# Peptides against a protein of PDB entry 6O8C: the designs that were tried, part 100

Target 1, 262 residues: chain A of PDB entry 6O8C
Amino acid sequence: VGLRYEKISLPKIHPRYDLDGDASMAKAVTGVVCYACRTASTLLLYQELMRKGVRWLVELVKDDYNETVHKKTEVVITLDFCIRNIEKTVKVYEKLMKVNLEAAELGEISDIHTKLLRLSSSQGTIESSLQDISSRLSPGGLLADTWAHQEGTHPRDRNVEKLQVLLNCITEIYYQFKKDKAERRLAYNEEQIHKFDKQKLYYHATKAMSHFSEECVRKYEAFKDKSEEWMRKMLHLRKQLLSLTNQCFDIEEEVSKYQDYT

## One batch from the design tools (peptide; made by RFdiffusion4, then SolubleMPNN)

Design b2_p18_3_s1 (from b2_p18_3, 5 letters changed)
Fold by OpenDDE base, seed 3:
Structure b2_p18_3_s1 (fold): chain B 262 residues (1-262), chain A 18 residues (1-18)
Amino acid sequence: as target 1 above (262 residues)
Amino acid sequence: SLEQKLEEAEEELEKALE
């Protein structure tokens, strides 16, 4: 479950001039837009934290990759060394046989050589897998983190600040409507101002809600969806790296069984 | 094992993302 927020809507605005109703409506609108500001801030914070997490995870996986590559290289060197030694041993035994010396061990050594060569052939598959992982992690690869910088909302967008400006305008009108309500009756000019302010209130509120929905919520949801997908793929990739590491250890263990013959 | 821990973490993440 991602970050949950309450779906908000503006209260109904009645066209009729009513000082009590208008004050109540303005209060409600102020509350809704205030919630939108807070929510936008929270959504932004969440995304910024996620971006940090993404960067951290990328570095972690790169480290894991490098360690796996290092281990693979070590195993290849060890295996090649063992193969060369066994080949030398085979040559010695072959020479002994030429001088009519019984070499019962030759068959065993030859079998070991065959097994080592099979192990060596498996290294190509590991290398190919590592190359695939590297390509996926590379810039422009399938698991690149460029989306994290592009998708969603950013501090530079100034969405919270924009909403705050609208909220300030709305709040000012609300406070005026509270005063108007307290007067119970307004003079003609003040009444006209009140009516105009009511229209302004509606305009600001609508603008705020549209901005919140289209520029904050929608973009956040898109970011969330992409982050979830990317995260699943990255975790799967880590599992693949672990599998490759284990394969290297398995090969190393198998090679160690034959080191006494070298 | 580390693999099992990763699987568990993935499952937890999936639950958290629902």
Scores: peptide ipSAE 0.005, ipTM 0.341, DockQ to the pose 0.008
Fold by OpenDDE base, seed 5:
Structure b2_p18_3_s1 (fold): chain B 262 residues (1-262), chain A 18 residues (1-18)
Amino acid sequence: as target 1 above (262 residues)
Amino acid sequence: SLEQKLEEAEEELEKALE
């Protein structure tokens, strides 16, 4: 999961004045920083897409939750109705038993009543589980998606634009170094300018790589790790909801077996 | 000149960092 990118490093910059070497070095630096710009853009795009996916998944899980709650409510109503009917029947048979009639039937009905009461007790556990899930999905909960807005890089950070500015500076120096190389030998003043430009190149390149590493890659990795963890938890949560739904269906099916006695 | 372009780019960078 996540984007694969190559680890990049700046070439060694030799302090010695060498027109051929400096042109080659500048070309390499330009390539590295260019790659950093493209990579930063790609990483940003990936994160934005993931944020959309996260929002989508949250809504999906909320819908699943609401559906489960609805089903649970229906089952509770049905179960309570069935219990009330059985209790009425029990009372009737208790009156008959005073005359030693229908003892066997009363036993059967009483057993059904006991089973229904057990099912009713299980509803409390389902409710507790649903409440737990709700709390986890709520704002500030363990599965809140607030991290998606906080972690990683954002378009507003303007990281790509900042890197592009540095790349432009580096590229201009590279083109100058190509020209310098073609001259084979520079006058004293031109040589001094070349040396200063080399220092500027180093400065811009270092700044670009630092920014890329600290503000782009590091934050992306943090976002990626957090997203993977969150995704696993959300998938597990969906499974829990499915399990609860199935439990509700199981209870409903069992209750339906006793409806003929009510 | 390249120096002017560099200076302009540096200025843009400074603005972008603000």
Scores: peptide ipSAE 0.020, ipTM 0.558, DockQ to the pose 0.042
Fold by OpenDDE base, seed 4:
Structure b2_p18_3_s1 (fold): chain B 262 residues (1-262), chain A 18 residues (1-18)
Amino acid sequence: as target 1 above (262 residues)
Amino acid sequence: SLEQKLEEAEEELEKALE
């Protein structure tokens, strides 16, 4: 899970004045920072897509939850109806108990009643589990998606744009250094400008790399880690919901066996 | 002087590269 990117570093910068070396260095720096810009953009896009996915998954799980609740409610109604009917039957048999057959039938019905009550008791556990799940999905719950809006990088951070500005400055200096190289020798003033530009290049490059590492990569990795953790929890929760749903179906099936007595 | 500024800049650059 997540995007892979290559670790980038600035080339070694020599303080010595060397037109050929400086041009080569500037070219390399331009390439590195260019890669940083592209990577930052890609990382941002990935995160935005993941945020959409997170929102989608939340809604999906909520739907699953609602379906489970609905099924549980259906089973409860059916079960309660069955229990009430059996209880009425028990009362009738108790009043009419005159022969051995009636006693035997009463015993059977009583056993069914006991089984139904046991099934009914299990509904409490299911309800408790559903409540727990609901609490986890609720705002502020353990599975809240607030992290997706907080962690990582965002378009509003303008990281790509900031890096692009720095890249533009660096590129401009690179082109100048390319020209300087072609001149082979510079006049004193031009040489001084070259030296200053080299310093500026270093400054911009360092700033770009620092920004990339601290504001893009680091935050992305944090987002990725949080996303993976959250996703695992959500998937587990979905499995829990499925389990609860299946339990409801099992209970319904069991109850159906006794409907002939109601 | 421009020369002095350059020297200072070079020194700063050297320090930054260490």
Scores: peptide ipSAE 0.022, ipTM 0.538, DockQ to the pose 0.099; fails the geometry check
Fold by OpenDDE base, seed 1:
Formats: structure tokens, sequence, C-alpha cells
Structure b2_p18_3_s1 (fold): chain B 262 residues (1-262), chain A 18 residues (1-18)
């Protein structure tokens, strides 16, 4: 999970005035900052997609939870009904036993009653587990998705736009350096402008790379790490819900064996 | 069905004990 990107660095900028070298350097800088812009855009898009995925998964898990709760409720009702019926049967046999009738059958029915009571006791554990899951999914719970809105980069940060502005400035200087190179020699005033533009290029480039590293890459990595951790926990929770559902089905199946006694 | 049969038996027994 996550996007692969290359670690980029600015080329070395030589202080010496060299029209050919400066044009080449400017081209390289333009390429690096261009890559940073594209990468920042891609990282932002990835995070936005992940946020949508997080919201989707939360809803999916909530649906799973509701289904499990529904099934649990159904089983509780069925089990309670079965217990009540068996208790009535036990009372009838006890009355018959007082007149020395059907004593052998009472033992079997009593055993069934005991088994059903044990099954009923297990429902308490299932309920506690469901409550725990509910608390974890609740607002402020351990599996809340608030981190998805806090971590990482957002469109409102305008990181891509800021980088693009810097790229535009760098690109303009690069094109001028291409022209300067073609002239082979500059007049004194033009030479001074060239040197000044080279300093501007360096300033813009360093600003762009700093912004990219600190505001785009670092925050993305933090978001990625948090998302992976959260995703693992959510998947585990889904497995727990499935386990609880299966336990409910097992109880239902066991109860169905005794329906003939009701 | 068993419960119904037992209930019927209970009713018969109650009548017999009266």
Amino acid sequence: as target 1 above (262 residues)
Amino acid sequence: SLEQKLEEAEEELEKALE
C-alpha cells in the first residue's frame, strides 16, 4: 500500500558564470521541480482517494455490525422461547413423576434444559464483545476516522499551486538562459541580469524543494503510516464480527435440535 | 408437538387428581 516515488535532490549549482553550464543547470533544476509538482499532485490524489476509501470502509463495517446485532437478537429470542417451552415440559414431567409415571424421560429433558441455559450464558459474552466493537467504532473511539482529516495534505493547502508558481519562475529563467547561451556572449548589463537571475533560480528551487519535502512528502508519509495501521485494525474488527456471527449461527443450529421438544 | 402432547397429558392428570 502506498505510492512509490523517487527521492530527488537539486543539482549542484556552480557559482561561476558560464552560459552553457548555467543553461544546463537551469534545465536540470526545472526538471527536478517539475517532478516535485507532479509528485505532489499524485500524492494528494492518493490521499483523497484513501479518505474516500476510509469512509466507505467505516460504513461497510457499520453495516456488518448491524447485521451481527440483528442476528444476535434473533437468536436470543429463539433461545429464550425454547427455554420457556422446555421449562414447561419439565414441570409437566415433574407432576407425572409424582404419580410414578415417565421418570426416565425427565432426566433427558432436564439435561436439555441445562444445555440451553449454558447457551444462554454465552450470549452475554457475545453482547459484551458487540458493545466493545460499538465503542471502538463510535466517535472518539479507537477506530474513529478523524485522523484521515487531520493527517496528510489537503487541496486547501494549495501545495501543488505553490510549487507550480515556483516552477513557472524557474522555467522563465531557464528559457532566458537558453537564449543567453545562444548569444554566446552577453553585454555587461545583460551579464549582470543573468547572474541575478541565477541567484533567483537558486532561491526558487530551494524554496520549492523545501516545501515539497516538508509539506508534501513528510505529511504524506505520516498519513500513509496512520492509514496502514488503521486499516489493519479495521480488517481485524471485521473478522471479529464474522466470528461473532458464526457463533450466533452455531447457537441457532444447536437450538434447532431441540425444537422437537417444544 | 411433544409439548402439546405433554400439555394434554398434564390436563388429564390434573383431572384425575381432582
Scores: peptide ipSAE 0.000, ipTM 0.346, DockQ to the pose 0.002

Design b2_p18_3_s2 (from b2_p18_3, 7 letters changed)
Fold by OpenDDE base, seed 5:
Structure b2_p18_3_s2 (fold): chain B 262 residues (1-262), chain A 18 residues (1-18)
Amino acid sequence: as target 1 above (262 residues)
Amino acid sequence: DLEKKLEEAEKELEKALK
C-alpha cells in the first residue's frame, strides 16, 4: 500500500543557444519541478496520515492486550479455586478409602485433578506469551512506533517550501524565455543574459530534483517500507492476542465442566 | 566557454538522474 507517483526526470538541456528550444525546455522543466512540489506535498500528507493511523493502531492493540491479560487473570483465579476444591475432595475420599468403599469415585476425582493441573501448567505458557507480546510493544521493543516519528519526511523539514522557492525561480526564467522567444532575436547583451539565465535554470532545476529525490522520495520510500513491515507484524500480533484469548476461553469452558464436582 | 559549461552540466545531470 502506498501512493503511486510517476518517476520524473529533467529534460535534456541542450548547451546551444536556441530561443525556441530554450523556451520549450524551460516550460518542461517548470512542469517537472511543479510536479515534484505537488508530489512532495502529497507524500508528506500520506505520511502524516499514516502516523496517525499507527498511533491509533498501537492504542487499539494495547487495549486488546489489556483485555487478554484481564481474561487470563480471571481464568487463573477460577482454575486455582477449582484445583483447591478438588484437592479437598481428594483428601476426604482418601480417608474413606481406608475402608475400601469409594475407590471408583476417587479415581474419577483424581483424573479431574490431573486434568486441572495440566490446564494450570498451560497457564505458564500463556503468561510467557503475554510477556513476550508486552516486551515487543514496550519502548525499544520490536513493535515500538518510534520509527514513525523518525523515518520519512516531516512538515518541519519544509521540503515543499524549499521546492516551491526553486520552482518560483524557474518559473520566472521560463516567463522570460517566453518573452525572448517572442523577440525572435536578441541583442548581444540580452543574449548573454539569456545564456546566464539558462545556467541558473539548470542550477535551480538540478537542486530541486536532487532535493526531491534525496530528501522526499528516498525518505518516503524508507518510511513506506518500514510502515508495511511494522503493519504486518502488528496484525500478526493481534492474531496472537486473539489466539491467547481463545485459549483462555477454552480453559474456562473446560474448568466449568468440573465445577459441578467441586 | 558557456556552451562547454552547459554541456558539462548536462552530463552531470544525466549522471545524477541515473
Scores: peptide ipSAE 0.027, ipTM 0.496, DockQ to the pose 0.101
Fold by OpenDDE base, seed 3:
Structure b2_p18_3_s2 (fold): chain B 262 residues (1-262), chain A 18 residues (1-18)
Amino acid sequence: as target 1 above (262 residues)
Amino acid sequence: DLEKKLEEAEKELEKALK
């Protein structure tokens, strides 16, 4: 879930020289660009927080993976041991049968052996699944977190600072326009300066809004979309790991039923 | 007010990042 922000637009700038109107317009522009600065900062913070979250989640999932692999390995060892013991038992009973000793349990032991072998065959599927998960988590894999460092906006981009500089310029002009308004009338030279500053204000404002839209908002949205997609995939992967873990426990439990025969 | 909400969110995020 991303941050919601209001779409902002610059007020209409009238070409006509009007001290009252220009002051009001400048005030409005200052407000809009100020909002853009704050919004850009918030969007940046969100992304940085998400990057931390991504790193954390990757480590968590890697830990889960390692635990699952460990559990699987234990189960395989136990299962193999059980199979070997049952096979020894089968051989003993077969020898007894050759001496005309009836072994009523031979059939049961053979059935257990068959069941254990079936369980052993399922381990291959678990292994392949774990390998797939490992490949997805590996560098360059489908679930690699390299995108988190590349996508979006970063502190090094200095977007907020750049916007702040423009805001400062705009604010300065606004304060001057406020003074100009108070004078009611300007001398010719001051009027020309005012007109020039109005053009500067427009230029700075347009530059700020363009920068905000193209460098801050657009990149943020791209980051957001990518993060959401990645997060869904990671959560699904965690569920898969849990499923594999449960399968290992199920096998272990089933094997434990036959340990009395070994 | 979205502006106020954003300001609050910014403060909260800033705290979380520290």
Scores: peptide ipSAE 0.020, ipTM 0.526, DockQ to the pose 0.015; fails the geometry check
Fold by OpenDDE base, seed 2:
Structure b2_p18_3_s2 (fold): chain B 262 residues (1-262), chain A 18 residues (1-18)
Amino acid sequence: as target 1 above (262 residues)
Amino acid sequence: DLEKKLEEAEKELEKALK
């Protein structure tokens, strides 16, 4: 999801000297470049907000990861404790059998022991998954947020300010062209100045549009695409973490069923 | 496309100003 903006283009600039036409053209150019300035500013703001969002999400996911690791550790401790207790019980019953005492319950205890060992083995898979997630979130990992600082446009680029300077130049010429239009006819020298200003207007306008397109829009689109891809991956990772958390709870619940034997 | 159009316009304008 990204900001929508309208495609802008410069009006047709006729080489013909026409005071009315030139004033109208200059007005239109002013409008277009003004829109470019506003759009560039909006796109920049969006990116800055997204960068903040990215940082926030990274922190959130790291917190989720840490909670999951903590839960896993808790479950491992509980499970290990339960296993040790069951093993002690098994040893007691084995000893009783050696002295020819009935051990009807030995089979049940042994089955529980086997189940607990299976649960313990599953912890290895969870650990491996957590390690993978950790590696992806680590600096230099596949989900590192370094791209957010590299891609797109930044305030330090001064793109909006550069466009504003060009807009100011264009606006000045526009106002002059309005005055020229009001004169209806210019003296030769003033006419020459008007023609030169028209050339300057074109220069500024083309520079503005090129800058807007290449330095603002293009980079924004690259940022947008990268952010969307990254976001999808992060959301998927969160789902994985949730799954691992649920697995831990499932194991905990299963272990709790055997508390009577511990 | 826009760049090409602008370049063409520039050339025409320059010719007219000379």
Scores: peptide ipSAE 0.020, ipTM 0.499, DockQ to the pose 0.111; fails the geometry check
Fold by OpenDDE base, seed 1:
Structure b2_p18_3_s2 (fold): chain B 262 residues (1-262), chain A 18 residues (1-18)
Amino acid sequence: as target 1 above (262 residues)
Amino acid sequence: DLEKKLEEAEKELEKALK
């Protein structure tokens, strides 16, 4: 999971004045910073999509939770009703037994009652599990999505735009160096301008690469790591909810077998 | 059905014991 990108570095910049070499160097620098701009944009897009995905998944899991709670409630009501009916039946048979009439079925009914009580006791465990899940999904819980808004890069940071400005400056110098190369020789004043522009190029390039590495790549990686961890936990929680739902269905099915005695 | 029958039987038994 995550976007793959190539690690990039600036080419070596030679201090010597060389029109051909400087043009070639400027071209290479332009390419590297251009790649950084595109990569930064892609990384930003990925993070924004992931944030949408996170929000979507949270809502999905909340829906699953609500469905599970609903099912649990239904089962509790049904089970309690069944228990009450069986208890009434037990009382009747106990009275009959005291007068030595038709006591043969009392054992079976009592066994059913015992089984139902055991099923009822399991509801406490399900309830506790649901409460735990609820606490984890709550604001400030272990599965809160606050990290998605804090970690990584955001459009408001304007990182791509900042890099683009630097790229534009670099590109302008590159085009000038192409022209300088075509002239083969420069007058003294133009040569001095060329040397100053070369220094500016280096400054802009270094600034761009530093910004890219520190404000784009590093933050992206942090976001990615948090995202992966959170996603694993959320998927596990969803599986837990499914398990609880299945337990409710199993109990409901078991209770249905005894409805004939009610 | 069984519950209803048992309830009826209980009522009859209570009458018989009075």
Scores: peptide ipSAE 0.007, ipTM 0.367, DockQ to the pose 0.002

Design b2_p18_3_s3 (from b2_p18_3, 6 letters changed)
Fold by OpenDDE base, seed 3:
Structure b2_p18_3_s3 (fold): chain B 262 residues (1-262), chain A 18 residues (1-18)
Amino acid sequence: as target 1 above (262 residues)
Amino acid sequence: DLEKELEKAEEELKKALE
């Protein structure tokens, strides 16, 4: 789903020297960059939370996989045992037939044997499916979670801190402009400083917004898209595992019907 | 107000990450 955020833009900066206008502009710029800082922080937190979720889900799916493999193995053992017993029974009946003893049950036992062999053949398909799932979950596989560590923004990038530094600079200029406004008129030197600070403010603001857009928002969106795609695939994989588990149970149930003959 | 919503979300996420 991801977080929704408002698109922000810097107010228009007028080149004309105007103490009232400059103070108002500086206030607006401060607000915009402040919003960018908070947004960047929120986006980072979201990504960190998602990374935790990804790790959790991977472990969960691995556990499910192991359980399925275990169940499959159990069924295979049971099935093989049943087949061996039925084969022994068939041999006994065949010997009886050689002595001219009619065994009405021989046909039934043979049919059961055939059915069990068919069930055994289906195990190969389950095995291949499990192997495919294992390969997808393995390091370097299609469902590897390496992207979660690479994509997006990270605390180590210090994006929020960098933006905060710029915000601090902008805020300082804003407060000065507020004071300048209160003075109504500035001496020549102070006026020149004001003009210079206005340029600095513009520079910091532009730098902040560029950093926010390119390093925070863009990377977040890439992470979001990747996470959504990955999540869909993982959920589908879980469904596949469940299907395989159910198939194992179905086979087990069918085999249980014939255990009385063994 | 999206800003307020984001602030709330940020706080919630911080709590969840702790």
Scores: peptide ipSAE 0.019, ipTM 0.531, DockQ to the pose 0.015; fails the geometry check
Fold by OpenDDE base, seed 2:
Structure b2_p18_3_s3 (fold): chain B 262 residues (1-262), chain A 18 residues (1-18)
Amino acid sequence: as target 1 above (262 residues)
Amino acid sequence: DLEKELEKAEEELKKALE
């Protein structure tokens, strides 16, 4: 998802000297470059907001990760405690068997022990998954947000300001062309100035449009694409974390069933 | 360089108008 903008192009600039046509052309150019300025500003704002969002999301996911790790640790402690208690019970019953006492309950306790050991082994898988997630979120990892600072346009680039300067120059010429039009006919010297200004207008306009296209739009598109890709990966990671959390709760619930034996 | 050429032209024009 990104901002939509209209494709803009400069009007035709005819070499022929025509006061009416030149005024109209200048007006159109002014409008186009004005739109470019506004669009560049909007695109910049969008990117800045997205960068804030990226930082926020990273923090959120890190918090989720930490909570999951905490829960996992809690479950491990509980599980280990339960295993130790069951093992003690098994030893007691084994001792009773040595003295020829009935151990009808030994089988049940042993089965519980086996189940707990299986649960314990599953914790290793969870740990491995958490480590993978941690590595991806770490600096230099696959989900690092360094791209957000590198891709796209930034306020420090001064793109909007540069375009505004060009727009000001263009606007000045436009206003002069309006005056020229009102005169209906120019003296030779004024005509030469008009022709020269028309060349300046072309220069400024082409510079503005090139800058807009290459330094604003292109970089924005790159940023947009990268952000979308990154966002999808982050959302997937969050789902993975949720899954791991649920697994921890499942293990905890299973362990709670055996509390009567501990 | 277009900018330099324009500047030169502007200077020439200015001189011609003086």
Scores: peptide ipSAE 0.024, ipTM 0.512, DockQ to the pose 0.502
Fold by OpenDDE base, seed 1:
Structure b2_p18_3_s3 (fold): chain B 262 residues (1-262), chain A 18 residues (1-18)
Amino acid sequence: as target 1 above (262 residues)
Amino acid sequence: DLEKELEKAEEELKKALE
C-alpha cells in the first residue's frame, strides 16, 4: 500500500561558462523540478484520499460496533427471560419431587438451567470486550484518527504552488539559455547576466529539491507509515466485532433450543 | 568570481542531496 515514486536528484552543475552545457543542464534541472512538482501533487492527492478513507472506515466500524451492541443486548434479554422461566419450572418440579413424583425430569431441567447460567456468564466477557473496543474507538483512544489530520502534507501548506513558482523561475532561465545557445556568443554584459542567471537557477533548484524532500516526501512517508499501522489495527478490530457478533448468534441459537421448556 | 560562487553552490547542493 502506498504510492511509488522515483527517487530524483539534480544533475551536476558545472561552474564553467558553457552555453551549450548550460542549456543542457538547465533543461535537465527543469525536468527534475517538474517531476518534483507533479510528484508532490500526486502525494498530496493520495493523502487526501486516504484521509477520506480513514473517516469512512471509522464510521463503518462505529456502525458495526452499534450493531454488535444491539445484538448483544437482545441476547441478554432473551437469555434472562429463559433463565427466569426455567427457574420457575425447577421450582415446580422440586415441589413434585417432595411427593416423590417426576424426579427423572427434574434432572434434565436442572442441567438446562446450569447450561443457561454458563451462557449468561459468557455475556460478561462479551461486554468487557465491547467496552474495550469502545474505549479504543473513543476520541482519546488508541484508534483515534487525529494522526490523519496532523501527519503528512495538506493543501493549506501550498507546497505544490511553492514548487511551481520555483519551477517557473527555472523554466524562464532555461528558455533564456536556449536563446543564448542559439547566439553562440554573447557580449560581455549578456555573458555576465547568463552567469548570474545560472547561479539563480541553482538556488531555485536547490530550494525546490530541499522543499520537496523535507516538506513533501518525508512527511508523506510518515503519513504512509501511520496509515498502514492504523489501518491494520482497524481491520483487526472489525474482525473482533464480527467474532463477538457471531458469539451472540451462537448463544441465541443455543437458547432457542430450550424455549420449549419455558 | 562567479565561477567560485557556482562551485560553492554545487558543493552545497551535493551536501543537500546526501
Scores: peptide ipSAE 0.018, ipTM 0.531, DockQ to the pose 0.076; fails the geometry check
Fold by OpenDDE base, seed 5:
Structure b2_p18_3_s3 (fold): chain B 262 residues (1-262), chain A 18 residues (1-18)
Amino acid sequence: as target 1 above (262 residues)
Amino acid sequence: DLEKELEKAEEELKKALE
C-alpha cells in the first residue's frame, strides 16, 4: 500500500496580470505547501515510531530464539542420556540371549532403541533449522534491520525545516497578493513587483513540491514497502521458532515414555 | 485518509494554476 501521490506539474507561468486570480492561486499554493509540511512531519514521525518497533521486535525474536535453543539443548542431553542407558540395557540382554533367555524383552528394548535413534536423527534437522534462523538474524542476514536505518527519511535530513522555509516565503507573497487585490489597481512599478513575486512564488512552490515528492514521499514509500516485507518475514520466523519449540516438547514427551525402561 | 486529503490538495492546486 503506497501513497497515491502524483508529482504536481505546475504550468508555466504566463505573464498574466490578474490580481484576483493571483491572490486565489497564492492562497491555494500556500495551503498545499502547508499540507506538505505537515504531512512530511507526520510521515517522519511514523517512520521513527516504526524504527523503534523494529528494534523492539528484533530483541523479542532474539529472545525467542535463545529460548528455543535452550530447550533444544535440554532435550538433546536428555535424549542422549536415555540412548546410553538403553544401549547398556541392550548389552545386558544380549548376554542373556546366549542361553536363549529374555528374547521377548530384548525385542522390546531394541525397538525402543530404534525409536530413540530416530528421534536423535530429527534433532539434526532442528539444529539445521536453528542455524538457518540464526544466519538470517545475523548482521548481513536476510532479516537484519539495517534497512530501517537506511531507508526512509530521518530527522537529520531536515526535510520539514526546508519545506517550512519555502512555505514562509510563499506565505509572505500570498499576503502581499491579498493586499494587491484590495488595491484593485496597481501602479506600473507595483505591477512589475507583483509579476516578479508571482515568479518567485512559482519557483518556491515548485521547489517545495519537488522536495516533498522526491525526498519525503518517495523515500517514505520505500521505507513502508520494506517494513511491510520485513515484518511479514519476521512474523513467519517467529512462527517457525514456535514450531521448533513444539517439536522439542514433542520429542521430550516421547522420550519420557521410555525413561521407565532405563 | 491521508492519501485522499493529499489528492484533494493537488486538485485544488491544479485548479488554481489553470
Scores: peptide ipSAE 0.020, ipTM 0.648, DockQ to the pose 0.031

